# Designs tried in a protein design run: peptides against a protein of PDB entry 6B9H. Part 41

Target 1, 151 residues: chain A of PDB entry 6B9H
Amino acid sequence: AELCESLLTWIQTFNVDAPCQTVEDLTNGVVMAQVLQKIDPAYFDENWLNRIKTEVGDNWRLKISNLKKILKGILDYNHEILGQQINDFTLPDVNLIGEHSDAAELGRMLQLILGCAVNCEQKQEYIQAIMMMEESVQHVVMTAIQELMSK

## One batch from the design tools (peptide; made by RFdiffusion4, then SolubleMPNN)

Design b2_p15_6_s3 (from b2_p15_6, 6 letters changed)
Fold by OpenDDE base, seed 5:
Structure b2_p15_6_s3 (fold): chain B 151 residues (1-151), chain A 15 residues (1-15)
Amino acid sequence: as target 1 above (151 residues)
Amino acid sequence: SPELEEFFRRIEEAR
């Protein structure tokens, strides 16, 4: 999916420790958790990150468990820190991500993380980084942000 | 592009 591939490219700019080259690399949630910690380490602190299991392998049940924790963290962050500025009327199906590596649903999850980045305290830094990416990626990011902030 | 630059400028100034 175009959304997933573009946002995967965006995720790679964070240079996290976990492998993040493929869609499959993102399905266990470890990369996403590390990205969220970079976005706001005061909120997504070490105690939060330690709840995400790192040695998941092919266990789709463990993947889903991690993804549920990450989704909850994002939604709580939106409510408690961002003042509910992100529209979450369409939530990603973490079961499809964990069981089937569903790119469309993974794209929705990454879109929520994008929302965190462009609304957090350091949003200027993340917006400036996006502006240095390929134009085609910028267009997808723009559309994704517009969808999140739409009335 | 002007469209992209204008968009990201606006979201920086938002809130």
Scores: peptide ipSAE 0.648, ipTM 0.945, DockQ to the pose 0.097
Fold by OpenDDE base, seed 1:
Structure b2_p15_6_s3 (fold): chain B 151 residues (1-151), chain A 15 residues (1-15)
Amino acid sequence: as target 1 above (151 residues)
Amino acid sequence: SPELEEFFRRIEEAR
C-alpha cells in the first residue's frame, strides 16, 4: 500500500523511542501513541500515554485495544482541539490492523495522525519537515491531506 | 515541484 509505506517513512521522522521500521512495528499502536504525544504533549500527555499497553508482543487483542484508544484519542483531539477540521467519515478498521497487519487500514490510521500534525499548533514545523522529504512521499502526503480536508 | 510547494503553502496559511 503506497499510503502506508509513505506515511511509515513520515512517521520515522519523529524518531520515537519505539521500533518503527516495519508495518508490523506499528500494529501495536505504541509508535502512534508516542508520535501523537510529540504532536501535542499537552493533550496526549503522560497520563494518556500510560493507558497504552507496552510489551504486547503478538497479542492481537491487546493491539486492537491500544488501537481503539488511539483512534478515540485522535477523534477527540479533532473535536476538542482542532475544531473538527478533519473529515473522519472513512475511519480505519483497527481490527484488521491488529489481527492482520492490514497495510491499507494502517495507512488510514497514519493518515489521521497526519491530519493532527498539519492542523496542530506546530503545523508549520511539520509541514516544513514534509517538504524536505522525497518528492514521491510528498505527493502521497498531499493526496492524503486533500482527502482529509475535502468536503 | 511548484505544485507541491503551492499546496503546502496553502495548508500553512489555512486556519
Scores: peptide ipSAE 0.666, ipTM 0.948, DockQ to the pose 0.097
Fold by OpenDDE base, seed 4:
Structure b2_p15_6_s3 (fold): chain B 151 residues (1-151), chain A 15 residues (1-15)
Amino acid sequence: as target 1 above (151 residues)
Amino acid sequence: SPELEEFFRRIEEAR
């Protein structure tokens, strides 16, 4: 999916410790959790990150468990910190991500993380970084942000 | 792209 591929490229700019080269690399949620910690380490602190199971391998049940925690964290962050109303937004199906590596649903998850980045306290830095990316990626990001804001 | 630059400028200025 175009959304997933572009946002994967964006995610890679965070230079997290976990492998983040493929869609499958993201399905266990570890990369996403590390990215969120970079976005707001005060909220997504080490205690929060420690709730995400590492070394899950191909265990889709553990992947889904992680993804549910991450999704909850994102939603709570939007509500408690960002003051963003995204309850009406179509949420990603974390079951499809964890069990089937569904790129479309993963794209939706990354889109939510994008929402966190462009609305957080350091949003200017993230927006400027996005503006340094390939134009094609910028277009996808723009569309993704617009979709989030329309809800 | 002027469109992209304008869009992200608006996002920066939001809130």
Scores: peptide ipSAE 0.676, ipTM 0.950, DockQ to the pose 0.098
Fold by OpenDDE base, seed 2:
Parts: C-alpha cells; structure tokens; sequence
Structure b2_p15_6_s3 (fold): chain B 151 residues (1-151), chain A 15 residues (1-15)
C-alpha cells in the first residue's frame, strides 16, 4: 500500500532500537511504541512503554494486544494533549494488522502517529524533517495530514 | 516544491 510504504519510510527516520525495515517489523507494535515515546516522552513515558511486550515473535494474539494498547494511547493523547486536533473517524483494524500483517490497516495506524508528530510540542522539528524527504513521500504525507485535519 | 513548502508552513503555524 502506498500510504504504508511512505509512512514506513517516515518511521525509519526516527532511528528507533527495534527493527523497522519491513511491514512485518511493525506488526508487533514495538517500533510504533518507541516512536511515540520519541514524539512525547513525558506522555509516552517509560511506565507506558513497559506495558508493551517486546518478546512477541509470531504470536498474533500478543501483537494484537500490543496494538490495542498503542491505539488507545494514541487516541488518549489526541484527546488529552492535542485537544482533538486530528480526526480519528476511521480507525485501523488492529486485528488485521496483528493476524494478517495488513498493510492498508497498518498505514492507517502510522497515519495516526503522523498526526501526533505534526501536532506535538516538537512539531516544527518533525515537519522540517518531512520536508527533507523524497518529494513523492512528501506528497503522500501531505495527503495523509489533510485527511486527518479536514474531515 | 512551492506547493509542499506552503502546506507544511501552514501546518507549523496552526494552533
């Protein structure tokens, strides 16, 4: 999926500790949790991160459990910190991500994380970083942000 | 791209 591939490229700029080269690498939620901690370490603190299981392997039930916690964290962050600046009208199906590595649904999840980055306290730094990416990726990112902000 | 640059400038200025 175009959205997923572009946002995967974006996620890779965070240089997190967990492997983040493929769609499959993101399905256990560990990369996403580490990215969220970078975005706002005061909110997504160590106590929050410790709720995400790191030794998941191929256990899709554990993947889904992690993904549900991450999605809840994103939604709570949007409500409590961002003041509902982004729209969550279409939520990702974390079951499809965890069990089937569904790239389209993963793209929706990464889109929500993008929303956090471009609205957080350090949004200027993240926006400037996006402007240094490939133009084709920037266009996909722009469209993704527009979808979050305009509906 | 001027289009992209303008878009991201507006996002920065929001809120």
Amino acid sequence: as target 1 above (151 residues)
Amino acid sequence: SPELEEFFRRIEEAR
Scores: peptide ipSAE 0.622, ipTM 0.940, DockQ to the pose 0.096

Design b2_p15_6_s4 (from b2_p15_6, 5 letters changed)
Fold by OpenDDE base, seed 1:
Structure b2_p15_6_s4 (fold): chain B 151 residues (1-151), chain A 15 residues (1-15)
Amino acid sequence: as target 1 above (151 residues)
Amino acid sequence: SPELEEFFKKMEEAS
């Protein structure tokens, strides 16, 4: 999926510790959790991050468990910190991500994280980083943001 | 792209 591939490229700019080269690498949620911590380390602090299991392998049940926690964190962050600026009515199906590595649903998950980045206190830095990416990626990101803000 | 530049500039201004 174009959304997933472009946002995977965007996620890679965070330079997290966990492997993040493929769609499969993102399905356990570890990369996503580390990215969220970079976005707002005061909210997604070490205590929060420690709730995400890091050694899940191919266990789709553990993947889903992690993804559910991450999704909850994003939604709580949107409500408590961002003031519900993100349209979160269309939620990603974390079951499809964990069990089937569904790229479309993963794209939606990454889109929510994108929403966090472009609305957080350091949004200027993240927006400027996006503007340094390939034009094709920028187009996808722009569309993704527009979808999130369409209320 | 002028469209991209304008979009992200507006994003920075909005808060």
Scores: peptide ipSAE 0.619, ipTM 0.936, DockQ to the pose 0.098
Fold by OpenDDE base, seed 2:
Structure b2_p15_6_s4 (fold): chain B 151 residues (1-151), chain A 15 residues (1-15)
Amino acid sequence: as target 1 above (151 residues)
Amino acid sequence: SPELEEFFKKMEEAS
């Protein structure tokens, strides 16, 4: 999926410790959790991060468990910190991500993280970083942001 | 592109 591929490229700019080269690498949620900690380490602190299982292998049940925690964290962050409302109808299906590595649903998950980055205290840094990416990626990111803000 | 630059600059200026 175009959204997932572009946002995977964007996620890679965070230089997290966990492997983040493929769609499959993101399905256990570890990369996403580490990215969120970089976005707001005061909110997504060590105690929060420690709730994410790091060694899940191919266990899709553990993946889904992690992804549910991450999704909840994102939604809570939007409500408590960003003051932003999210339309529940367009939320990613974390079951499809964990069990089937669904790229489209993963793209929606990464889109929510994008929303956190471009609305957080350091939004200027993240926006400027996006402006340094390939034009094709910038277009996808712009569209993704527009979709989020319209909800 | 100018379109992209304008979009992201507007985001930076927004509260």
Scores: peptide ipSAE 0.623, ipTM 0.936, DockQ to the pose 0.098
Fold by OpenDDE base, seed 5:
Structure b2_p15_6_s4 (fold): chain B 151 residues (1-151), chain A 15 residues (1-15)
Amino acid sequence: as target 1 above (151 residues)
Amino acid sequence: SPELEEFFKKMEEAS
C-alpha cells in the first residue's frame, strides 16, 4: 500500500536501533515503540518501553500482544497529552498486522504515530523533517494528516 | 511544491 510504503520511509528517518527496512520488520512493534519514545520520552519512558517484548521472532501472538500495547499507548497519549486533536475514525486491526503482515492495516498504525509526531511538543522539528523528504512522500503524508485532523 | 509548503507552514503556525 502507498500509505504504508511512504510512512515506512518516514519511520526510517528516526534512526532507531531496531531493524526497520521492511514491512515485516515493523510487525513486531519494536520499531514503533522506539519511535514513540523518541517522539515523547517523558510519556513513552523506559518503563513503558520495557513492556514491549523483543526477540519475538515469527510468533504472531507475541506480535499482536506488543501491537495492542502500542495502540493503547497511542490512544492514551492522544487523550491525555494531545487533547484529542486527532480522531480515531478508523483504528488499525492489529491482528491482521501481527498474523498476516497486512500492509494496509500497518499503514493505519503508522498514520496514528504520524499524528503523534505532528502534534507533540516538538511538532515543528518533525514537520520540518517531513518537508525535507521526497515530494511524493510529502503528498502522502499531507493526505494522511488531513484525514487524521479532519473533524 | 507551493501547495505542500503552504500546508506544512500553516500547520506549524497552528496549535
Scores: peptide ipSAE 0.642, ipTM 0.941, DockQ to the pose 0.099
Fold by OpenDDE base, seed 4:
Structure b2_p15_6_s4 (fold): chain B 151 residues (1-151), chain A 15 residues (1-15)
Amino acid sequence: as target 1 above (151 residues)
Amino acid sequence: SPELEEFFKKMEEAS
């Protein structure tokens, strides 16, 4: 999906330790968790990160478990820290992500992370970084932000 | 892009 591919490119700018080159690399949630920690290390601290299983392999059940925790973290962050500045109108189906590597649903998950980035304390830094990306990616990111903030 | 810059400009103004 276009959303997923563009946001994958965006995710790659975080330079996390976990592999993040493919859609499949993101399905276990480890990259997402590391990105969230970079976004707000005070909230997504080491204790939070330690709840994410790192040695998942191809176990889709463990992937789903991780993704559920990450989704909960994002939603809690929205409520507790961001003051629900972004809308969770359409939650990603983490089952489809974990079991089928569904790019569309993964895109929605990454969109939520994007929402965290553009609303966090360091939001201006992330916005500026987005402005330095390729125009095609910028357009998708902008559309994704618009969707989060307007629905 | 100009479109993105304008978008974020509007966002900042609304905040």
Scores: peptide ipSAE 0.204, ipTM 0.791, DockQ to the pose 0.103

Design b2_p15_7_s1 (from b2_p15_7, 6 letters changed)
Fold by OpenDDE base, seed 1:
Structure b2_p15_7_s1 (fold): chain B 151 residues (1-151), chain A 15 residues (1-15)
Amino acid sequence: as target 1 above (151 residues)
Amino acid sequence: SKELEEFFKKILEKL
């Protein structure tokens, strides 16, 4: 999906430790968890990150377990820290991500992370970084942000 | 390109 591919490119700018080259690399949630920690290390601290299972392999049940924790973290962060600044009405289906590597649903998950980045304390820095990306990616990001902020 | 720049500038002001 266009959303997933563009946001994958965006995710890669975080330079996390976990492999993040393909859609499949994102399905276990490890990259997403590390990105969230970079966005707000005080909230997504080491204790939170340690709840995410590493070395999941192809175990889709473990993937789903991780993804559920990450989604909960995002939603809690939006409520507790961001003050419900993003629209999370349409949530990603983490079962489809974990079991089938569904790119569309993964895109929705990454979109929620995008919402965290553009509303966090370092929002200016993240927006400036986006403005330096490929124009086609910027267009997708713009649309994704518009959707998140529209209530 | 100008559309993109203005959008992100608007977001920066809004946030």
Scores: peptide ipSAE 0.615, ipTM 0.925, DockQ to the pose 0.103
Fold by OpenDDE base, seed 2:
Structure b2_p15_7_s1 (fold): chain B 151 residues (1-151), chain A 15 residues (1-15)
Amino acid sequence: as target 1 above (151 residues)
Amino acid sequence: SKELEEFFKKILEKL
């Protein structure tokens, strides 16, 4: 999916410790959790990160468990910190991500993380970084942000 | 592009 591919490229700019080269690399949630910690380490602190299991392998049940925690964290962050500035009515299906590596649903999950980045304390820095990416990625990000903030 | 630049500048001003 175009959304997933572009946002995967965006996620790679965070230079997290976990492998993040493929869609499959993102399905266990570890990369996403590490990215969220970079976005707001005060909220997504070490205690929060420690709830995400790192040694998941191909266990789709463990993947889904991690993804559910991450999704909850994102939603709670939007409610408690961001003041619900983004649309979270259409949620990603974490079961499809964990069991089938569904790129479309993963893209929607990454879109929520994008929403966190462009509304966090470092919003200016993240937006400026996006402006330095390839135009094809910028267009997808623009559309994704518009969808988050207009609905 | 100019379109992209203007869009992200607007976001920066709004936020």
Scores: peptide ipSAE 0.615, ipTM 0.925, DockQ to the pose 0.102
Fold by OpenDDE base, seed 5:
Structure b2_p15_7_s1 (fold): chain B 151 residues (1-151), chain A 15 residues (1-15)
Amino acid sequence: as target 1 above (151 residues)
Amino acid sequence: SKELEEFFKKILEKL
């Protein structure tokens, strides 16, 4: 999916410790959790990150467990910190991500993380970083942000 | 592009 591939490229700019080269690399949630910690380390602190299991392998049940925790963290962050500034009426299906590596649903998950980045305390820095990316990626990001902030 | 530049400038001001 175009959304997933573009946002994967965006995720790679965070230079997290976990491997993040492929869609499947993201399905265990470890990369996403590390990205969220970079976005707001006061909220997504070390105690929060330690709840995400790192040795998951191909166990899709453990992947789904991690993804559910991450999704909950994102939703709580939006409510408690961001003041519900992003639209989350269409939630990603974490079961499809964990069990089937569904790129479309993964794209929706990464879109929510994008929403956190462009609304957090360091929003200016993240927007400026996006403006330095490839034009095709910027266009996808623009559309994704528009969808999040609509209504 | 000009469209992209204007968009991101706009959201920087909005936020």
Scores: peptide ipSAE 0.619, ipTM 0.926, DockQ to the pose 0.102
Fold by OpenDDE base, seed 3:
Structure b2_p15_7_s1 (fold): chain B 151 residues (1-151), chain A 15 residues (1-15)
Amino acid sequence: as target 1 above (151 residues)
Amino acid sequence: SKELEEFFKKILEKL
């Protein structure tokens, strides 16, 4: 999916420790958790990150468990820190991500992380970084932000 | 592009 591929490119700019070259690399949630810690290390601290299992392999149940924790973290961050409300019916299906590596649902998950970045304390820095990316990626990011602001 | 530049400048202004 275009959304997933473009946001994967965006995620790669964070230079996290976990491998993040493919869609499959993101399905266990480890990269997402490390990215969230970079976005707001005071909220997504080491104690929070340590709840995410790193040695998951192909175990889709463990992937789903991680993804549920990450999704909850994102939702809580939006409500508690960013003061934003997200509709539940538009949330990504983490079961499809963990069990089937669904790129469309993964794209929606990364879109939520994008929402955190463009609304956090360092929002200006993240927007400026996006403006330096490939034009095709910027276009997808623009659309993704527009969708978030309309929900 | 011009469209992208204006959009992100608008977002920076709103935030």
Scores: peptide ipSAE 0.618, ipTM 0.925, DockQ to the pose 0.104

Design b2_p15_7_s2 (from b2_p15_7, 8 letters changed)
Fold by OpenDDE base, seed 2:
Structure b2_p15_7_s2 (fold): chain B 151 residues (1-151), chain A 15 residues (1-15)
Amino acid sequence: as target 1 above (151 residues)
Amino acid sequence: MEELEKFKEEIEAKK
């Protein structure tokens, strides 16, 4: 999926410790959790991060468990910190991500993380970084932002 | 560049 691939490229700019080269690398939620911590370390703190299991392997049940926690964290962050500036009506199906590595659903989840970045305290930094991305990726990312903020 | 700046302004306006 174009959205997923572009947002994977965007995720890679965070330089997290966990492997993040492929769609499969993102399905256990570890990269997502580390990215969220970079976005807002006061909210997504060490206590929150410790709830995410790191040694998951191919266990899709553990992946789904992690992804559910991450999705809840994103939604709570949107409500408690961001003032519900992100449209979360269309939520990703984390079961499809964890069990089947569904790229379309993963794209929707990464889009929610993108929403966190462009509405957080360091929003200007993330917006500037996006404005410097390769044109085709930039277009997809910008469209994704507009979708979150306009619906 | 003008398009990018306009996009940035639109995001900033939606606070």
Scores: peptide ipSAE 0.039, ipTM 0.698, DockQ to the pose 0.098
Fold by OpenDDE base, seed 1:
Structure b2_p15_7_s2 (fold): chain B 151 residues (1-151), chain A 15 residues (1-15)
Amino acid sequence: as target 1 above (151 residues)
Amino acid sequence: MEELEKFKEEIEAKK
């Protein structure tokens, strides 16, 4: 999906250690967890990150397990730190991500991470980084932000 | 958020 592809490009700007070149690379949640740690290392600290299994391979059950932890972390972060209510009706289906590499649902997950970035303490830095992206990617990313803020 | 709203306006202006 267009959303997923553009947000994948955005995710790549974080320069995390885990491979993050393809949609499939994101399905185990490791990249997402590392990105969240960069967004707020005090909240998504090493103890939190250590709960994410790294050697997952193609095991969709392990992927889903990781993704559930990540989604919980995002929701807790929004509630506890950002003071923001998240509409549960628009949450990504992590089962579809883990089992089927569903790009649409993955896009929704990445959109939640985008929400964390543009609302965190260093929001201005992330906004600035988005301004440096290619225009077509900027458009999709901004649309995704606008959608989040309207919910 | 002020920063985000400003960002939105800037993005729209670039189109």
Scores: peptide ipSAE 0.032, ipTM 0.689, DockQ to the pose 0.608
Fold by OpenDDE base, seed 5:
Structure b2_p15_7_s2 (fold): chain B 151 residues (1-151), chain A 15 residues (1-15)
Amino acid sequence: as target 1 above (151 residues)
Amino acid sequence: MEELEKFKEEIEAKK
């Protein structure tokens, strides 16, 4: 999916320690968790990150477990820190991400993380980085942000 | 581009 591929490119700008070159690399949630920690290390602290299993392999049940924790973290962050600035009526199906590497659902998951970045305390840094992205990727990312903010 | 300007305006409005 175009959304997933563009947001994968965006995720890569965070330069996290975990491999993040392919869609499959994102399905265990480790990259997502490390990105969230960079976005707000006070909220997504080391104790939170330690709840995410790093040695998952191809175990889709463990992937889903990680993804559920991450999704909960995002939703709690929106309620407790961002004041529900992001609409969560359409949630990603983490079962499809973990079991089938579903690109459309993964795109929705990454879009929620994008929402955290552009609404957090350091939002201006992330907005400026987006404004410097390649035009075709930038278009998709900006459209995704507008969708979040219009609801 | 028009979309970029619109994006900037939306960001400013949401501050």
Scores: peptide ipSAE 0.048, ipTM 0.714, DockQ to the pose 0.098
Fold by OpenDDE base, seed 3:
Structure b2_p15_7_s2 (fold): chain B 151 residues (1-151), chain A 15 residues (1-15)
Amino acid sequence: as target 1 above (151 residues)
Amino acid sequence: MEELEKFKEEIEAKK
């Protein structure tokens, strides 16, 4: 999926410790958790990050468990810090991500993280970084932001 | 570029 691939490229700009070269690398949630910590380390602190299991392998049940925690963190962050409502009917299906590596649902998950970045305290820095991305990737990312802001 | 600046302004206006 174009959304997932473009947002994977965006995620790679964070230079997290966990491998983040493929869609499969993102399905256990470890990269996503580390990215969220970079976005707001005061909220997504070490205690929060330690709730995410790092040695998951191909265990889809553990992947889903991690992804549920991450999704909850994103939703709580939006409500408590960003003051933004998110429609539950548009949320990603973390079961499909964990069990089937569904790229479309993963794209929606990464889109929520993108929403955190462009609405956080350092939103201007993240927006400026997006403006410097390769044109085809930038177009997809910008469209994803516009979709989020219209919901 | 102009298109990028317009987009940036749109995002800033919504916040």
Scores: peptide ipSAE 0.035, ipTM 0.699, DockQ to the pose 0.132

Design b2_p15_7_s3 (from b2_p15_7, 5 letters changed)
Fold by OpenDDE base, seed 2:
Structure b2_p15_7_s3 (fold): chain B 151 residues (1-151), chain A 15 residues (1-15)
Amino acid sequence: as target 1 above (151 residues)
Amino acid sequence: SEELEEFFKKILESL
């Protein structure tokens, strides 16, 4: 999916420790958790990160467990810190991500992380970084932000 | 593009 591929490129700019080259690399949630920690390390702190299982391999049950925790973290962050400035009514299906590496649903998950980045304390830095990316990626990000900020 | 630049500048101003 175009959304997933563009946001994967965006995720790669965070330079996290976990492998993040393919859609499959993101399905265990480890990359996403590390990205969220970079976005707001005070909220997504070490204690939070330690709840995410590493080295899950191909175990889709463990992937889904991680993804559920991450999704909850994102939703809680939006509620508790960001004041629910983004539209979270269309939630990703983490079962499809974990079991089938569904790119469309993964894109929706990454879109929620994008929402965190463009509303966090470092929002100016993240927006400016996006403005330096390839134009095709910027277009996808623009659309994704528009969807998040709409009623 | 100008469209993209204007959009992200608008986002920056609204944040």
Scores: peptide ipSAE 0.609, ipTM 0.925, DockQ to the pose 0.102
Fold by OpenDDE base, seed 3:
Order: C-alpha cells, then sequence, then structure tokens
Structure b2_p15_7_s3 (fold): chain B 151 residues (1-151), chain A 15 residues (1-15)
C-alpha cells in the first residue's frame, strides 16, 4: 500500500539498528519500538524497550505480543504526554499485521508513530526533515497528518 | 510543490 511504503521510507530516516528495508521487517515491532525511543527516549526508555522481544523470527504470536505493547505505548503517550484522544475504532489491527503482514494495517500503525513525531517536543525538527523528503512521500505524509488531526 | 510547502509551513506555524 502507498501509505505503508511511504511511511516505511520515512521510518528508514531514523537509522535504527534493526533491519528496516521491507514491510516484513516491520511486522515484529522491533523497528517501531526503536523509532519511538528516538522520538522520546525519556518516555520510551530502555525499560520500555526491553519489554519488546527482539528474537521473534516468523512467530506471529510473538509479533502480535510486541505490536500490542507498542500500540499501548503509543496510545498512552498520546494521552499522557501529547494530550490527544485517538478514536479506538480507527486503531490498526495488530493481529492482521503480525499474522498476515497486512500492509494497510501496518500503514495505520506507522501513521500513529507519525502522529507522535509531529506532536512531540521535537516536532519542528521532524516536520523540517519531512519537508526534505521525496515529493511523493511528502504527499502521503500530508494526507496522513490531515487524517490524524481530523479524528 | 506550492501545496506541500504551504501545508507544512501551516503545520509549523500551528506548533
Amino acid sequence: as target 1 above (151 residues)
Amino acid sequence: SEELEEFFKKILESL
């Protein structure tokens, strides 16, 4: 999906330690967790990151477990730090991500991470970085932000 | 594009 592919490109700019070249690379949640730590290391600290299993392989149950923790972290961060309310009916289905590598649902997950970046303490820096990306990616990001702010 | 530039400038101003 266009949303997933564009946000994957955006995720790659964080230069995390975990492999992040393909959609499949993101399904275990490790890359997403490392990105969140870069966004706000005080909130997504080492103790939080250590709850994410790194040696998952193709075990979809472990993937889902990681993804549930990450989603909870994102939601808690939005409520506790960013002061934002997210509609539960629009949340990504982490079961489809973990079990089926669903690109559409993964795109929604990455969109939530985008929401964290553009509303965090370093939001200006992240917006400026996005403005330097490929135009096609910027269009997707613009639409994704507009959708987030309308919820 | 002009559309993109204007949008992100607006976002920056709203922050």
Scores: peptide ipSAE 0.608, ipTM 0.925, DockQ to the pose 0.103
Fold by OpenDDE base, seed 1:
Order: C-alpha cells, then sequence, then structure tokens
Structure b2_p15_7_s3 (fold): chain B 151 residues (1-151), chain A 15 residues (1-15)
C-alpha cells in the first residue's frame, strides 16, 4: 500500500531503537510506541511505554494486545491533549494488523500517528522534516494530512 | 513541488 510504504519511510526518520525496516517490523507496535514517545514524552512517558510488551515475536495475540494499547493511547492523546484536532473516525483494524500484517490498516494506524506529530507542540519541526523528504513521500503525507483534517 | 511547499506552509500557519 502506498500510504503504508510512505509512512514507513516517515517513521524511519525518528531513528527509534526498535527495528523499523519492514511492514512486519511495525506489526508488534513497539516501533509505533517509541515514535509516540518521541512525539510527546510527557504524555507517552516511560510508564506508558512499559505497558507495551517487547519480544513479541510472531505471536499475533500479543501484537494485537500492544496495538490496542497504542490505539487507545492515540485516541486519548487526541482527546486530552490535542483537543481532537484530528479526526479519528476511521479507526484501523488492529486485528488485521496483528494477525495478517495488513498494510492498508497499518497505513491507517501510521496516519493517526502522523496526525499526532503535525498537531503536537513540536509540529513545526515535524512538518519541516517532512518537507525534506522525497517528493513522492511528501505527496502521500499531504494527502494523509488532508484526509485527517477534512473529516 | 510548489504545490507541496505551499500546502505545508499553510499547515504551519494554521496550526
Amino acid sequence: as target 1 above (151 residues)
Amino acid sequence: SEELEEFFKKILESL
């Protein structure tokens, strides 16, 4: 999926500790959790991050458990901190991500994280970083942001 | 490219 691949490239700019080279690398939620911590470490603090299970392997049940926690965190962040500046009406199906590595649903999950980044306190830094990416990636990101803001 | 730059500048100004 174009959305997933482009946002994977964007996720890689965060330089998190967890492997983040493939779609499969993202399905356990660990990378996403670490990215969220970088976006807002005061909200997604160490205590929050510690609830995300590491060493999940191929256990799709554990993946789904992590992804549910992450999705909840994103939704709570949107409500409590961002004042629902982004629309999360279309939620990703974390079951499909965890069990089947569904790229389309993973793209939707990463899109929500993108929404957090472009609305957080350091939004300018993240937007400027996006502007330095490949043009093709920027186009996908632009469309993704437009979808978030137009709903 | 101009379209992209203008879009992100608008985002910067609106947020």
Scores: peptide ipSAE 0.607, ipTM 0.925, DockQ to the pose 0.102
Fold by OpenDDE base, seed 4:
Structure b2_p15_7_s3 (fold): chain B 151 residues (1-151), chain A 15 residues (1-15)
Amino acid sequence: as target 1 above (151 residues)
Amino acid sequence: SEELEEFFKKILESL
């Protein structure tokens, strides 16, 4: 999916420790958790990160468990810290991500992370970084932000 | 593009 691929490229700019080159790399949630920690390490602290299992392999049950925790973290962050600035009317189906590596649903999850980045304390820096990415990626990000903010 | 530039500037201004 275009959304997933573009946001994967964006995710790669965070230079997290976990492998993040493919869609499959993201399905266990570890990269997402590390990205969220970079976005707001005070909220997504070590205690939070430690709840995410790292030795998951291809166990889709464990992937889903991680993804559920991450999704909850994102939603709680939006409520508690960001003041519900993004629209979550359509949540990603983490079951499809974990069990089937569904790129469309993964894109939705990454879109929520994008929402965290463009609304966090360092929002200006993240937006400026996006502005320096490939135009095709910027276009997808623009659409994704519009969806988050306008519905 | 100018469209993208203006959009992200708008976002920056709104935040």
Scores: peptide ipSAE 0.610, ipTM 0.926, DockQ to the pose 0.103

